# Peptides against a protein of PDB entry 1ZZD: the designs that were tried, part 5

Target 1, 109 residues: chain A of PDB entry 1ZZD
Amino acid sequence: FQVVNPYLLRDLVDLGIWDEGMKQYLITQNGSIQGLPNVPQELKDLYKTVWEISQKTIINMAADRSVYIDQSHSLNLFLRAPTMGKLTSMHFYGWKKGLKTGMYYLRTQ

## One batch from the design tools (peptide)

Design b1_p10_2_s2 (made by RFdiffusion4, then SolubleMPNN; from b1_p10_2, 5 letters changed)
Fold by OpenDDE base, seed 3:
Structure b1_p10_2_s2 (fold): chain B 109 residues (1-109), chain A 10 residues (1-10)
Amino acid sequence: as target 1 above (109 residues)
Amino acid sequence: DEELLNADVD
């Protein structure tokens, strides 16, 4: 079951590029608009899917939050094709950034 | 599709 982000839908409509073809495109691309040449980069940055966001950035954000809370929030990371080396690096990076709790969920596409 | 690879156990 796949649902288009309502805000993304709005912005695509505002751009005048929303149609049945666009809908089918999004379905085949799992919601990604990164490959669309007629979409401003700003919107591409805004509507990155979980597979398109730098997980390092996610870790940084989690670290920033942890400064002001007693217990770290749950951290979810998403990787298309994780390797053991990359996973290890991510764990150590999170530890280095001062996360009190390790990664709660690791998901792969 | 998305699959859970690992999860922490509390």
Scores: peptide ipSAE 0.005, ipTM 0.306, DockQ to the pose 0.039
Fold by OpenDDE base, seed 4:
Structure b1_p10_2_s2 (fold): chain B 109 residues (1-109), chain A 10 residues (1-10)
Amino acid sequence: as target 1 above (109 residues)
Amino acid sequence: DEELLNADVD
């Protein structure tokens, strides 16, 4: 994450905790605020990075979109530490949910 | 449609 989410920036400013130190912290944490003790949990839940959001949730959202799309669309998944077991389970879960192409692109951290 | 699988490892 090279650019801070503008909405996150706004909320951090509104909380009065935005400063240069916070900026540097976010850079080192790749945009994650999960480790900040002075941030409300509701904001942590709202601002999950692509690595923190459940891939199952991403698959669910893709499946929901696929209902309205008659052609195969890309599905990008992000995993910190993928294993063959995880990949297999994700593939079959996507298939179960009715994804046309299954997993299109896997990005690992 | 064909299933596609692309992997990018960081």
Scores: peptide ipSAE 0.009, ipTM 0.318, DockQ to the pose 0.059
Fold by OpenDDE base, seed 5:
Structure b1_p10_2_s2 (fold): chain B 109 residues (1-109), chain A 10 residues (1-10)
Amino acid sequence: as target 1 above (109 residues)
Amino acid sequence: DEELLNADVD
């Protein structure tokens, strides 16, 4: 069982491509629409799952926010297949960007 | 399933 993003559902319905097959596809793909050829790229960009978002971008956003606060807000990163090298890079990048509290949590699928 | 790993820079 997987909950579908209600806005994604709406847009898929508006596209006229929502059906049982699509539903099953999303379930098997853990909500990802990146592989769907009949979905505009702009929607794919909009509805990236947490596993598809650039974590570097997330770090950048967090760093930008941290300028205005004493402590960085909780930073959650999501990696499907984390490697030590990638994790290390993210840590150092976060530090370099000036995160006051660094990365809080790493989530893996 | 998601698993949470604490990974602080500090």
Scores: peptide ipSAE 0.012, ipTM 0.326, DockQ to the pose 0.045
Fold by OpenDDE base, seed 1:
Structure b1_p10_2_s2 (fold): chain B 109 residues (1-109), chain A 10 residues (1-10)
Amino acid sequence: as target 1 above (109 residues)
Amino acid sequence: DEELLNADVD
């Protein structure tokens, strides 16, 4: 089941907008607060879900991590609406960045 | 819905 980010929960409580309705909203939105009109933009930027983060950034982060780890590791990528073009771009970008692991997992909604 | 796909980056 889905668990609300404890830091997000804290910030929503501090904003005084946390209630049962908000909880249900987050469940239906898979944790996204991007659509909430009463949340400051800075918090929306801070609390992006895996579906809202650029996968290019994810690949960059993975490449950075690979510098510090010896063992091969798997990478999870999340695309809400993947296209062949996006998949191809991700494939070659990952290769170009020199990821130690030759296989990654793609998750889609 | 969530699907898992394997892809090679070699």
Scores: peptide ipSAE 0.016, ipTM 0.332, DockQ to the pose 0.048; fails the geometry check

Design b1_p10_2_s3 (made by RFdiffusion4, then SolubleMPNN; from b1_p10_2, 6 letters changed)
Fold by OpenDDE base, seed 2:
Structure b1_p10_2_s3 (fold): chain B 109 residues (1-109), chain A 10 residues (1-10)
Amino acid sequence: as target 1 above (109 residues)
Amino acid sequence: DEALLNADVD
């Protein structure tokens, strides 16, 4: 069961483009609005799904959080098309950024 | 701190 982001729902309603068709579209697109031609780019940038956000940014955010947590925080990475090269790059980047986690959890679409 | 050693794929 997929739940639409309530803020996204609000903004789509405000745009006047929310209807049953839009709802079904979001379901089929796993919440992504990137492919919608009638949505401003600003909103597309705002409502990127976990699959659409740079994993480098996610790692940076995790590194920032690690400063304030005592226990190691698990980091989930989401890749649409994972390769060993990408995994290795993310691994070393995370390590370089000083993450305290011993393991990254990879999610694939 | 423990270095990152593994990448788990679920």
Scores: peptide ipSAE 0.019, ipTM 0.350, DockQ to the pose 0.079
Fold by OpenDDE base, seed 1:
Structure b1_p10_2_s3 (fold): chain B 109 residues (1-109), chain A 10 residues (1-10)
Amino acid sequence: as target 1 above (109 residues)
Amino acid sequence: DEALLNADVD
């Protein structure tokens, strides 16, 4: 089930914009605050959902972690609207970065 | 495909 990030909740409360309407909004938006006009951009940058984070960055982070992990680790990727071209590019990019394993799990919105 | 290899993954 969906749970609001407790730190995001705190910041929204501090902004004085947290209420039942905001809660329902976040539920319908799968936790995204990108569309809220009364939220500072710095908070929008901080609280990106998995659907809003660059998957290239995720692959880079996985590649960086692999340097310090003896065993191959699983890689989970999240795509809002996957296309064959995007999937192919992700696989090749991961391979180029030297990941020991390919994509383990793909989630779609 | 080189074009796909260099495609934006964002």
Scores: peptide ipSAE 0.018, ipTM 0.441, DockQ to the pose 0.645
Fold by OpenDDE base, seed 5:
Structure b1_p10_2_s3 (fold): chain B 109 residues (1-109), chain A 10 residues (1-10)
Amino acid sequence: as target 1 above (109 residues)
Amino acid sequence: DEALLNADVD
């Protein structure tokens, strides 16, 4: 079942905007706060769901780590609406960035 | 496909 990030909960409480309505909103939005006008952008950036994070950034981070290890870490990529074009681009991008194993897990919403 | 390489990753 869906669980609200405890740190997000804390910050929403600190903002004084946590209530039953907010709880229901998060449930309906699968934890996303990106659409909330009363949440600072800094918090939106901090609490991006896995579907809202740039997967290119994730690949870059994985590539950076791969410099220091012989075998790439397991890499999980998440796409809300995957297309063959995106998948292919991700694979090739990972390859050219030096990932040894490339994408290991693909998750879809 | 070369065209697919230009697809957005984000």
Scores: peptide ipSAE 0.019, ipTM 0.426, DockQ to the pose 0.459
Fold by OpenDDE base, seed 3:
Structure b1_p10_2_s3 (fold): chain B 109 residues (1-109), chain A 10 residues (1-10)
Amino acid sequence: as target 1 above (109 residues)
Amino acid sequence: DEALLNADVD
């Protein structure tokens, strides 16, 4: 089942734009607010879903963490519309960034 | 990584 992020709910309420229509919109959009014109960009950036975050950024973050740990944390990547070329690029990018174990899970929408 | 190669991309 799908649950609205409680912090997102709070912020939308604070904006005064939360209503039943908004709730239904979020459900149909799988929690994404990127398409809402009345939401500040700052909030859109804050509440990106896993499908909307640059996976390169995720890889960078993982690489940064790996500097201070013996074993790499599990790295999960999410792609809405992956291609073989993109997957290959991501794999080698992670490798180039010095990840010890590379990608642990790949999930697609 | 075989996981990447075997991923469903279609």
Scores: peptide ipSAE 0.009, ipTM 0.386, DockQ to the pose 0.072

Design b1_p10_2_s4 (made by RFdiffusion4, then SolubleMPNN; from b1_p10_2, 3 letters changed)
Fold by OpenDDE base, seed 5:
Structure b1_p10_2_s4 (fold): chain B 109 residues (1-109), chain A 10 residues (1-10)
Amino acid sequence: as target 1 above (109 residues)
Amino acid sequence: EEELLNADVS
């Protein structure tokens, strides 16, 4: 089942656009608000789903954190439409960035 | 060591 982000819900209520239609929209869009014309861009940037953020950025962040830890934390990557080429590229990119542990979890939509 | 341990389709 899907759970609406409570902070997103709050902000949508504050915007006065929360209603049953909005609820159904979020359900059909798997929580994405990127397609909503009545939502400010700053909120869209804030509430990007895991499918909407660059996984390269996630890898970069993980690499930066790895400087301070001996054992790398688990790295979760999310791809909506993965290809073998993209997966391998991401894997090697992580390696190139100095991750001690490569891709741990891959999720696809 | 570089490896992919789990893949989940959501």
Scores: peptide ipSAE 0.016, ipTM 0.342, DockQ to the pose 0.063
Fold by OpenDDE base, seed 3:
Structure b1_p10_2_s4 (fold): chain B 109 residues (1-109), chain A 10 residues (1-10)
Amino acid sequence: as target 1 above (109 residues)
Amino acid sequence: EEELLNADVS
């Protein structure tokens, strides 16, 4: 089942825009607030869902973490519409960034 | 849907 992020809920309440309609909106949008015009961009950036985060950024963060660990860690990627070209590019980018192992899982919407 | 990265993408 779907649960609203409690911090997101708090911030939406603080904005004064939380109501039953907003709740239903979040449910239908799988937790995304990107389409809400009355939400500040900073909050949209903060509460990006896994489908809205640049996977390049995910790779960068993984590479950064890898500097301080001996054993490779798991890396999960989320793409709405993956293509072979995009996957290949991501593989090479991860390799270029010095990841000890390739991506572990690919998830699609 | 979750898939292994090395799986075929179609």
Scores: peptide ipSAE 0.014, ipTM 0.362, DockQ to the pose 0.052
Fold by OpenDDE base, seed 4:
Structure b1_p10_2_s4 (fold): chain B 109 residues (1-109), chain A 10 residues (1-10)
Amino acid sequence: as target 1 above (109 residues)
Amino acid sequence: EEELLNADVS
């Protein structure tokens, strides 16, 4: 089952906007707060779901981590609407960034 | 490169 991010819960409580309605909203939105008008953009940026983060950023972060890891770490990419062109671009971008191992997990929504 | 990553061919 899905559990609300405890840090997100804390921040929503601190904002005074946490209630049963908010809880149900998060469940229906699969944890996304991007559509909430009463949440500061800073928090929206902080609590992006895997579907809301630029996968290019994920690749960049993985490439940065690879500098300090002998064996390649598992790389997970998430695409909302994958196309052959997008997959190809991401594959070559990862290669260009020097990832030792290609994408290990590809997940789609 | 961002444009390529976001390209939609379908």
Scores: peptide ipSAE 0.018, ipTM 0.436, DockQ to the pose 0.205
Fold by OpenDDE base, seed 1:
Structure b1_p10_2_s4 (fold): chain B 109 residues (1-109), chain A 10 residues (1-10)
Amino acid sequence: as target 1 above (109 residues)
Amino acid sequence: EEELLNADVS
């Protein structure tokens, strides 16, 4: 089942906007707060869901981690609306960054 | 709705 990020919960409580309605909103939005008008932008930038993060950044992070990992590595990629162009570009970008070994899993909403 | 695709990059 879905759970709310405890740090996000804390910040929403501190803002005084946490209630049952907010809880239901987060459930329906899969944890996204991007659409909330009463949340500061800095918090929206901090609490991005997997669908809201640039996958290029994820690939970069994976490439950085691979330097320190001797084992075979795996990577999960999340795209809300994948296109063939995006998939192709991600493949080549990953290759360029040295992700020549391992497996990545593409998850779509 | 979630779809999972596996791709080997090796």
Scores: peptide ipSAE 0.016, ipTM 0.335, DockQ to the pose 0.045

## One batch from the design tools (peptide)

Design b1_p11_1 (made by RFdiffusion4)
Fold by OpenDDE base, seed 3:
Structure b1_p11_1 (fold): chain B 109 residues (1-109), chain A 11 residues (1-11)
Amino acid sequence: as target 1 above (109 residues)
Amino acid sequence: VEPVEDMPLPP
């Protein structure tokens, strides 16, 4: 089942654009507000779904954490439409960034 | 979130 992010709900209410139509829109869009013209870009950036965040950024963040944490890290990556090229790039980029643990997991939409 | 598959090695 789908649950609307409570913080997103609050912000949409504060914007005065929350209604039943908006609710149905979010349900059909799997929680994405990226296509809404009446939402500030700042909020769109804040409320990116896992499918809308650059996985390169996720890898960078994981690499940064690995500097300070002396334990195995698991990295979950999310791709809407994975290709062999993207997978290869992600693998080597992770390696380049020092993620030497083979803890790469892919989730596809 | 539960991983659905491991990242494949390059061919």
Scores: peptide ipSAE 0.017, ipTM 0.339, DockQ to the pose 0.079
Fold by OpenDDE base, seed 2:
Structure b1_p11_1 (fold): chain B 109 residues (1-109), chain A 11 residues (1-11)
Amino acid sequence: as target 1 above (109 residues)
Amino acid sequence: VEPVEDMPLPP
């Protein structure tokens, strides 16, 4: 089950490019608008999917957020093509950032 | 999306 981001939907409507074809495109692209030529880069940057955002950024946000929560939260990491090198780097970076969560959940597309 | 690995942090 896929749900279009309601804010993305709004912005696409405001751009006048929302139609059934666009809807089907987003479904086939798993919500990605990166390949759309008629979408401003600013919106592409805003609406990156979990597969399009640097996981380093995700780790940073998780580390910042963990300061405000008592219980450790789960951190999900998403890699299109995981390698041992990438995993090791992410692990050490997360550790360096002092994440309170005891576990990263690695997910593959 | 499938989970592939759990990476525990060192204590």
Scores: peptide ipSAE 0.018, ipTM 0.325, DockQ to the pose 0.096
Fold by OpenDDE base, seed 4:
Structure b1_p11_1 (fold): chain B 109 residues (1-109), chain A 11 residues (1-11)
Amino acid sequence: as target 1 above (109 residues)
Amino acid sequence: VEPVEDMPLPP
């Protein structure tokens, strides 16, 4: 089931653009507000879905955490349209960053 | 959302 981020809901209400049409839009767009013209870019940057955030950043954060733990990470990466090139790139980048274990699961939309 | 594959890093 789909749930709207409560903080996003608050901010959309504060902007005065929340209505049934907006709700249906978000459902259709799987929670993405990136295509909304009436939403400030600051909010778009804040409310990225898992498909819109940089998976490279996720790998970086995992690598940083690895400094403080001796256990392997469970790392989930999300690609909207996975290609062999993207998969290979992520694999090598994770290796370069020194992760003990790579991607646990790659998920697609 | 569905899992595609399990990709462990090389040693």
Scores: peptide ipSAE 0.011, ipTM 0.308, DockQ to the pose 0.099
Fold by OpenDDE base, seed 1:
Structure b1_p11_1 (fold): chain B 109 residues (1-109), chain A 11 residues (1-11)
Amino acid sequence: as target 1 above (109 residues)
Amino acid sequence: VEPVEDMPLPP
């Protein structure tokens, strides 16, 4: 099921643009506000969905987290349109970053 | 939002 980010909800309410139409829009857009003309770019940058963030950044964050834990952790990546080349590159990048656990799951849209 | 498909990454 879909859940709206409570902070996003708050900010949309503060902008005065939250209504049933906006709710339905977010549902159809899988939570993305990138296409909304009445939302400041600052908020668009803040509220990127998993499909709108570079998964390289996700790998970097996972690698950073691994410094603070002594056990392996799962890493899930999200690619809207994966290619074999991209998958291979990400695999090697993750390996290069020294993740305790290899990449576990790829999630596609 | 939930992804449409989960697939294992290559080893």
Scores: peptide ipSAE 0.006, ipTM 0.326, DockQ to the pose 0.105

Design b1_p11_1_s1 (made by RFdiffusion4, then SolubleMPNN; from b1_p11_1 with V1M)
Fold by OpenDDE base, seed 2:
Structure b1_p11_1_s1 (fold): chain B 109 residues (1-109), chain A 11 residues (1-11)
Amino acid sequence: as target 1 above (109 residues)
Amino acid sequence: MEPVEDMPLPP
C-alpha cells in the first residue's frame, strides 16, 4: 500500500481539494502532485517525489553528509529517463563535490 | 518509490 504523506494530506485538505478522487489520483501517480492544476507551485516544489527532485540537489546533500560520516554511504540517484549524458554529468558532478564513497547507484522508475 | 532497475553509475 502506498502511504500518502501526512503533511501533503493536510495541505490538500486545507486547499479543499482532498477527496476520494484525489486519493486515487495520487495512488496512480505514485504520490506526485506535479500534474495537478489546482495546486500552488510552492506546494509542488515542497512535495516533489524522489523522482522529481533535482539529482544535483541530492548529490549536494550527500556530499554535505559525507563530511560527518567516516564510513562509506551509498548514494542513490533516481532518474525516470536516464541518458548517458545525464549519467556522465552526475558522475562528474559527484566527483567534483568530493564524494568519498564509491557506492553510487542509479535507480530507474 | 520502488525502483524498477538498479544500475551502477559508470566509472
Scores: peptide ipSAE 0.000, ipTM 0.276, DockQ to the pose 0.124
Fold by OpenDDE base, seed 3:
Structure b1_p11_1_s1 (fold): chain B 109 residues (1-109), chain A 11 residues (1-11)
Amino acid sequence: as target 1 above (109 residues)
Amino acid sequence: MEPVEDMPLPP
């Protein structure tokens, strides 16, 4: 089953655009609001799904955390359509950023 | 959400 993010639901209600049609839209879009023209960009940025966030940003954040935490981190990466080139880029970028975690975990939609 | 692929860092 799918659960709508309760905070997203709240914000959509506050915008006055929540209805049964919107609910069905979100279900079909796996929770994504990126395609909605009547939603402010700020909210779109806030409610990006794991598939919509730049994985480079995720890697950067992981690297930042590694500076302050003396524990091994696991990094989960999410790709809608992985390619060999994209995987290679992610691999070496993570390495370049000094991640000490021995492994990234790739997930696909 | 099973891992699809493990991507180890280079040695």
Scores: peptide ipSAE 0.000, ipTM 0.297, DockQ to the pose 0.078
Fold by OpenDDE base, seed 1:
Structure b1_p11_1_s1 (fold): chain B 109 residues (1-109), chain A 11 residues (1-11)
Amino acid sequence: as target 1 above (109 residues)
Amino acid sequence: MEPVEDMPLPP
């Protein structure tokens, strides 16, 4: 099931645009607000979904977290339209970043 | 969010 980000919910309420229609819109859009014309760009930048963030950035964050974890953890990536080139690049990039474990799962939309 | 498909990454 989908859960709306509580902070996003708050901000949409504060904007006065939260209603049942908006709820259904978010469900249909998998939580994305990028297509909403009445939302400030600042909020769109803040509330990017996992499908809208560069997975390179995700890898960077995972590598940074690994510094604080003494045990290996899985890394999950999210790509809407994966290509072999992207997969290969991400694999090598992850390796270069010194991840304790290889990337394990790729999730597609 | 719900992913449509989970794929194992190449080794």
Scores: peptide ipSAE 0.006, ipTM 0.306, DockQ to the pose 0.105; fails the geometry check
Fold by OpenDDE base, seed 4:
Structure b1_p11_1_s1 (fold): chain B 109 residues (1-109), chain A 11 residues (1-11)
Amino acid sequence: as target 1 above (109 residues)
Amino acid sequence: MEPVEDMPLPP
């Protein structure tokens, strides 16, 4: 299974920081580079995992898509540690954004 | 992908 994004791998190699230690680190971190002090913030922003991107952003993207499609589409949301408060907030936000799809597919890590 | 849970929007 590919743990490291191939483009991320390339960039890490280009930075000269790719080694066995880095590989093992990424394996333990499920591909996340957010905790690495020697990686520029720009790259951290670029290579956010599905668990690190704001779910609000995902909802926004889904809402944007819904404007251009007639049929409902499934929305996949990834939450590492969902709470009822977060879920409720997410539902209301999605509703406020006028999502045509009345169903979100919740995924947990 | 298989969903973990289906969450309907509030009415």
Scores: peptide ipSAE 0.005, ipTM 0.298, DockQ to the pose 0.075

Design b1_p11_1_s2 (made by RFdiffusion4, then SolubleMPNN; from b1_p11_1 with V1M V4I)
Fold by OpenDDE base, seed 5:
Structure b1_p11_1_s2 (fold): chain B 109 residues (1-109), chain A 11 residues (1-11)
Amino acid sequence: as target 1 above (109 residues)
Amino acid sequence: MEPIEDMPLPP
């Protein structure tokens, strides 16, 4: 499997910060660059892993998609450390946004 | 994609 996003790899090379140390760091961090001090914030925002993307944003996008589809679609949510409070909030938020599907599919890291 | 857990939304 590919550990590093090919576009991220390209941008890191273009920045001149790609080396063996960076490679090993990304492997150990499951592709996350959020902790790297020498990476611009813009790139950190662009290259978030599925575990780092706001799930509220994902829900918003799913709700928006539901306007254009007549079939039910599954929403995959990714949480590193799910709590009951967070899960409950996500459920009610999704419900309030009018998701056609009545189920989220949770994936945990 | 195979889910880890199914979490139904409130009706």
Scores: peptide ipSAE 0.010, ipTM 0.293, DockQ to the pose 0.073
Fold by OpenDDE base, seed 1:
Structure b1_p11_1_s2 (fold): chain B 109 residues (1-109), chain A 11 residues (1-11)
Amino acid sequence: as target 1 above (109 residues)
Amino acid sequence: MEPIEDMPLPP
């Protein structure tokens, strides 16, 4: 099931644009507000979905987190349209960043 | 949001 980000919900309510139509829109858009013309760009930048964030950034964040944990954690990557080239480059990038474990799961849309 | 497909990454 899809859960709406409670902070996003709050901000949309504060903007006065939250209603049943908006709810259904978010469901159909998998939580993305990038296409909404009446939402400030600042909020769009804040509320990017996993499909809208550079996976390189995700890898960087995971690598940074790994510094603080002893046991290896799995890394999930999200690609809307994966290619073998992207997969290969991401694999090597993750390796280069010194992740304790290789990338484990790829999720696609 | 939920992913549509999960697949293992190559080693």
Scores: peptide ipSAE 0.000, ipTM 0.329, DockQ to the pose 0.104; fails the geometry check
Fold by OpenDDE base, seed 3:
Structure b1_p11_1_s2 (fold): chain B 109 residues (1-109), chain A 11 residues (1-11)
Amino acid sequence: as target 1 above (109 residues)
Amino acid sequence: MEPIEDMPLPP
């Protein structure tokens, strides 16, 4: 079951490029518009999927949140092709940014 | 969201 982001749908309609073909494209691409040549880069940046946004940025955002609250935050990381080196790097980067061990959860595509 | 797995510790 896949749901198209309603805001993305709106913007694609506003661009005049929404049709059945576009719908099928999004389904096959798991919601990604990164490969569409007729979509402005600004919209591509706005509608990055969890697999397309930098997980380093996600870690930074989590670290920023931790400054203002006492609660432990769970951090979900999404990797298309995880490697041990990349996982290790992410772990230590999170640690360096002040995140506690055990807050990291990995999702793979 | 249910995690797939915990981030592994460094080797």
Scores: peptide ipSAE 0.006, ipTM 0.338, DockQ to the pose 0.077
Fold by OpenDDE base, seed 2:
Structure b1_p11_1_s2 (fold): chain B 109 residues (1-109), chain A 11 residues (1-11)
Amino acid sequence: as target 1 above (109 residues)
Amino acid sequence: MEPIEDMPLPP
């Protein structure tokens, strides 16, 4: 069972839009609220799923973490619709950002 | 989720 993010649940309750219909919607959308018209954009930005957040941002965060670790770490990249062009760009960007120790694991939805 | 590709770093 996909458990709804408790913070998302709280915010939806605070908005007064949480009900059984909303619950079922989130289940069918794998936790995504991007399609909800009655949710503020700031909340949509906050609660982006791994498939919705920019992978460039993920790479940046991984690069920041790598400053504090000596051992190789794995980076999981999530692409809903990967293309060779996107993969090449992401790989190159990761390398440019100094991810010299780690494996890039590509996952698709 | 299973990884579909391991991308080795360039030398």
Scores: peptide ipSAE 0.011, ipTM 0.319, DockQ to the pose 0.079

